# Ledger of designs, part 85: peptides against a protein of PDB entry 4Z63

Target 1, 334 residues: chain A of PDB entry 4Z63
Amino acid sequence: LCLGMNDLTGNIPEDLFHLKRLNLLGIQENRLSGSLSREIRNLSSLVRLDVSWNLFSGEIPDVFDELPQLKFFLGQTNGFIGGIPKSLANSPSLNLLNLRNNSLSGRLMLNCTAMIALNSLDLGTNRFNGRLPENLPDCKRLKNVNLARNTFHGQVPESFKNFESLSYFSLSNSSLANISSALGILQHCKNLTTLVLTLNFHGEALPDDSSLHFEKLKVLVVANCRLTGSMPRWLSSSNELQLLDLSWNRLTGAIPSWIGDFKALFYLDLSNNSFTGEIPKSLTKLESLTSRNISVNEPSPDFPFFMKRNESARALQYNQIFGFPPTIELGHNN

## One batch from the design tools (peptide; aimed at target 1 A148 S172 M307)

Design b2_p30_8_s1 (made by RFdiffusion4, then SolubleMPNN; from b2_p30_8, 14 letters changed)
Fold by OpenDDE base, seed 3:
Structure b2_p30_8_s1 (fold): chain B 334 residues (1-334), chain A 30 residues (1-30)
Amino acid sequence: as target 1 above (334 residues)
Amino acid sequence: SSSYITSFDPELSPDNYEEVVLKRQEERLA
């Protein structure tokens, strides 16, 4: 049953929950309000539930133990409060959980040992506080994680060294500290291709430790952190780098010539730093800028990227990495 | 450039979801 993108108001009719054979319920992009009924428990055949972009409020009902087939739960952009209900946090069937842009609060807790099928988690832009959950690496299939714009004070947990399933990780604007520790830990995530850390680590030094190595890193965004230091030498070993944004920091020194050796680098933003010297001629040899071979089938993060523009302009949303135009931005340096 | 990349929508927040939802709805119906 797909009723999304209408002008529906009020609550979901109770009789709808009598549809025991229903596999898909999509009621997204309406003005449905009130609490999400616990009677969704009656939809025992439900595989996909999309209630996103509504006016739902209250706590998410703790009925997911009665939804053994549920693979997809999308509830982004609502007014849900409280935590992730226990049954949801223990769901063995759930593949994707998207509750971005809600008012969920408290400590983020997931029983990752139970959530054996979870591969995508988007809890960005909530009111979660405390520390990052140390047990996320126990979600053995979890590839996509967006926890941006929460208040996760402290450091990236040491346990994330074992986060082998992690491919796409966003922690933008989450009050994280100690970038050296974070990178030192996350380098062990052998499948990590996308790392977004914008608006963290305020005023820290970007580590230039040659021992750091991100083998499969394709996308690195560490913008607007007021980071000091220079272009990190360890980054030169990330041969698959496609997108680099280190803009709006306080990085100094020369832009190194090795920046032009990245065969797949099509987006480079080093603007609003304090780089000096000459523009490396090697940047003119970036093959990706002359012969962009975009693989449409390349895996991408499930979470979108946003380009924050001037104060008066709406941020641009990019759903895919390759949605970014080929760019070399070196402006506003000294 | 005056821009930088993030992984969150700066226009969306837990504090303005109602306004955003309603605005989006109005835009779709117009």
Scores: peptide ipSAE 0.470, ipTM 0.916, DockQ to the pose 0.836
OpenDDE base, seeds 1, 2, 4, 5: peptide ipSAE 0.452, 0.451, 0.042, 0.462; ipTM 0.909, 0.909, 0.702, 0.909; seeds 2, 4 fail the geometry check

Design b2_p30_8_s2 (made by RFdiffusion4, then SolubleMPNN; from b2_p30_8, 19 letters changed)
Fold by OpenDDE base, seed 5:
Structure b2_p30_8_s2 (fold): chain B 334 residues (1-334), chain A 30 residues (1-30)
Amino acid sequence: as target 1 above (334 residues)
Amino acid sequence: SSSWVTSFDPELSPDNFAEVVEARAAARAA
């Protein structure tokens, strides 16, 4: 049953919960309000539940133990409060959990040993506090993780060295500290392709340790951290780099010539730093900027990227990294 | 004219843009 993108108001009719054979319930993009009914438990055949973009409030009901086939739960952009229900945090069937842009709070806790099917987790823009959950690497299929805009404090857990499934990771604006430790840990994530660390590590030095290596790194965004240092030499070994944003830092020195050796680099933002010297001539040789045929059929993260071209403009949502226009931004380096 | 603010943040929305801009402005003034 798909009732999304309407002007529906009120709560879900109770009679809807008698549909025991219902596999898909989509009621997204409405004005549904009140608590999400516990009677969802009656939908024992449910595979997909989409209640996103509504006015739901209260706690998410702890009924997911009665939903053994649930693979997709989309609840982003609501007013949900409390934590992740225990039954949801223990769901062995769940593949995707999206609860971005809610008012969820407390310590983030997931039973990753039970969540054997979880591959995508979006909990961005919530009120989770405390530390990053150390047991996330126990979610053996977890590839996409957005935890941006939460009140996490401290450092990336050492356990994340074992996060082999991690491919897309955003921790933007989560009050993280110690970029050297974070990069030193995350380099062990052999499948990591996308790393977003914007608005963290305020005033720290970007490490220039040649021992750091990100083999599969395609997207690195570490903007607006007030980072000191220079263009890191270790980045030159990330031959698959497609997007680099180090804008709004305090990076100094020359832009190195090796930046032009990235055959797949189509987006470069080094703006609003303190770089000096000449623009490397090698940047004019970037094939990605000259050839239209870079069909990088690569999987994109499940979480959106937003680009704002002007402070007065609306942010444009991009679901795919290749949707970004080829760009070189080197402005404001004086 | 410093008119282009490219920011790739998966959480950058119209609602939080002001916070990001303010944080950037603070970084520039420091």
Scores: peptide ipSAE 0.034, ipTM 0.642, DockQ to the pose 0.084
OpenDDE base, seeds 1, 2, 3, 4: peptide ipSAE 0.032, 0.026, 0.029, 0.022; ipTM 0.631, 0.626, 0.599, 0.603; seeds 2, 3 fail the geometry check

Design b2_p30_8_s3 (made by RFdiffusion4, then SolubleMPNN; from b2_p30_8, 16 letters changed)
Fold by OpenDDE base, seed 4:
Structure b2_p30_8_s3 (fold): chain B 334 residues (1-334), chain A 30 residues (1-30)
Amino acid sequence: as target 1 above (334 residues)
Amino acid sequence: SSSYITSFDPELSPDNFEEVVLARQAARLA
């Protein structure tokens, strides 16, 4: 049943929960309000539940143990409060959980040893606090993780060295500290292709340790951290780099010539730093900017990117990395 | 450029979700 993108108001009719054979319920982008009924437990054949972009409130009901086939739960942009229900945090069937932009609070707790099918987690823009859950690497299929805009005090857990499934990771604006430790840990994530750390590590030094290596890194965004230091030499070994945003930091020194050696680099923002010297001539030879045949079929994270142009303008949403225009931005370096 | 990339909507927060939902719905209907 798909009723998305309407002007439906009120609660979900209780009689809808009598549909025992329903595999898909999509009621997204409406004005549905009130609590999400516990009677969703009656939808025992449910594979996909999309209640996103509504006015739901209250706690998410703890009934997911009665939904053994549920693979997709989309609840982003609602008013849900409380924590992740225990049954949801223990779901062995769940592949994707998106609860971005809610009012969920407390410590983030998932039973990753039980969540054997979880591959995508979006909990960005909530009220989670405390530390990052150390057991996330126990979610052996978890590839996409957005935890941006929460209040995770402290450092990236050491356990994340073992996060082999991690491919797309965002921790933007989550009050994280110790970028050196974070990068030192995350370099062990062999499948990591996208790393977004914007608005963390305020005033720290960007490490220039040549021992750091991100083999498969395609997207690195560490903007608006007030980071000190220079362009990190370790980044030169990330031969697959496509997008680099280090804007709005306090980086100094020259822009190194190796920045133009990235064959796939199509978006570079080093603006609003304190870089000096000449613009490397190698930037004029970036193959991705000179060749028209950019492969459009590269995997992107499940979480969107946003570009904020100015304080008064709406942020532009980019659902794919290649949605960004080919860009070299070196402005405001003084 | 005054722009930077992040992975959250800077205009969207738990405190204004209702306004944003309603605004987007209105924009879709217009």
Scores: peptide ipSAE 0.492, ipTM 0.921, DockQ to the pose 0.818
OpenDDE base, seeds 1, 2, 3, 5: peptide ipSAE 0.454, 0.457, 0.465, 0.024; ipTM 0.911, 0.912, 0.911, 0.610

Design b2_p30_8_s4 (made by RFdiffusion4, then SolubleMPNN; from b2_p30_8, 13 letters changed)
Fold by OpenDDE base, seed 2:
Formats: sequence, structure tokens, C-alpha cells
Structure b2_p30_8_s4 (fold): chain B 334 residues (1-334), chain A 30 residues (1-30)
Amino acid sequence: as target 1 above (334 residues)
Amino acid sequence: SSSWITSFDPEASPDNYEELVLKRAEERLA
């Protein structure tokens, strides 16, 4: 049953919960309000539940143990409060959980040993506090993780060295500290292709440790951190780099010539730093900017990117990496 | 450029979901 993208109001009719054979319920992008009924437990055949972009409030009901086939739960942009219910945090069937832009609070706790099918987790823009869950790497299929805009004070857990499934990681504006430790840990994530760390590590030094290596890194965004230091030498070994945003930092020194050696680099923003010297001539030889053959078919994160161009303008949403225009921004360096 | 990339909607917050939902609904009707 798909009723999304209408102007429906009120609550879900109780009779809907008698549909025991219902596999898909999509009621997203409406004006549905009230609490999400506990009676969703009666939908024992449910595979996909999409209640996103509504006016739901209250706690998410703890009934997911009665939904053994549920693979997809989409509840982004609602007014849900409380925590992730225990039954949801222990769901062995769940592949994707999106609860971005809610009012969920407390410590983030997931039983990753039970969540054997979890592939995508989006909990960005909530009120979670405490530390990053140390057991996230126990979610052996977890590939996409967005935890941006929460208050996960402290450092990236050491356990994330074992986060082999991790491919796309967003931690923007999550009150993280110790970028050196974070990068030192995350370099062990062999499948990591996208790393977004904007608005963290305020005023720290960007590490220039040549021992750091991100083999499969395609997207690195560490903007608006007020980071000091220079262009990190370790980044030169990330031969697959496609997008680099280090804008709005306090980076100094020259832009190194090796930045032009990235064959796939199509988006470079080093603006609003303190770089000096000449623009490397190698930047004019970037194959990705000269060749029209951008591989449009590369997998992207499940979470969107946002570009804030002007303080007064709405941020532009980019659902795919290749949605970004080919860009070289080197402006506002002093 | 005054732009920077994030992985969250700067206009979205836990406190403004109602406004966002209503605005999106209006945009679909236009």
C-alpha cells in the first residue's frame, strides 16, 4: 500500500493494522500526525515501512520483534522522541534504518551482534549524546553510516579499526575530537570510500603522517574545522580520489603538485584557507576535468550531501557524488 | 566560494521538522 506524496492528515486508520499480509506500507510525505501506533505489530508480513516526512511524534513503538520480515524502516523527518526501541535495535531482519532528522535522544545503542542484516544506518540530525557506539563494527554488513549532527563527544572508537564493512561514513558536526586518532583508526577500514567529517576537530592540526593510507578513498570532506597544518602527504596515495573538500580551514603552505596526479579528481575545494605559492600546473592536466567520461555509474552513499553556498540560501542537496559539478575552488587564500 | 559540503541539511533540525514537512508539501502542490 503506497499513499506517499499526498496531503493526508490525521493518524493511520486502525483498520489498516488488520492487513496481516501487507508487505509494503508507504505513507511518506504527508501530514500524518500523532504517535506511530503500537498496532503496527499486527502487520506481521511487513517488509518495508516508510513513514518519512510526516508529523509523527512520540516514541517509536517497541514492537519490531513482531515484525520478523521487516527489512526497511524509513522514518526520517518526523518528531520521534526517545531512543531506538530495543526490538528495533535487535532486529535480525532489518537492512536499512533511516531515522534522520528526528528528536531521538540518549545514548545510541544497537545490538550489532543481533542486527546481522543491517546495511545502512542513517541517524543524522538527532539528539543522540554520549560516545559513538564501540560495537558498530559488529554489524558485519553495515556499509552506510550517517551519524552527522549529533553530540557524540570524544574520539572515534579504536574498535572501528575492525569496521571492514564500512564504505560510506558521515560524522559531520558531531562534536568529535582528535582528528589524528580518527584518521589513524579509519585508515584500517579497507572498504572506506567516502568520509565526511565537516564541522569537527575544531582548531586541531591535520596530521601529515606519511604512514596514513586510505587505499579506496574517493570522497574526503573535512570542511569548516579550522584545521591547521598543510596539505597532508598521505593523501597522495589515495589514487582513486574523486572529491576533496578541505575548505574553511586554516591550512598553510603550498598546494602540492601531486594534487594534479589524481586521475579521477573532479571536485576540489581548498578555498578559505591560508595556502601560499603558485597554483600547480598539474591541476590543468586533471584527466577528469578534460575528459567527459565521468563514470556516472559508481555507487554513492545512501545519505545525501549538502552544499551551503550562501548563508541566506538553502543548501543544495546532492544525492550522488557525480551530482557535483566539476569544480576547482582555490579562492580566498591569504 | 563561501560554500562547503556537509552530510546533513543545514536547514533541518530536530526542532523544525514540521516546517520542513509543510514546506515540502507545498512544493509538491506548486
Scores: peptide ipSAE 0.419, ipTM 0.908, DockQ to the pose 0.825
OpenDDE base, seeds 1, 3, 4, 5: peptide ipSAE 0.034, 0.036, 0.022, 0.020; ipTM 0.589, 0.571, 0.567, 0.586; seeds 1, 4, 5 fail the geometry check

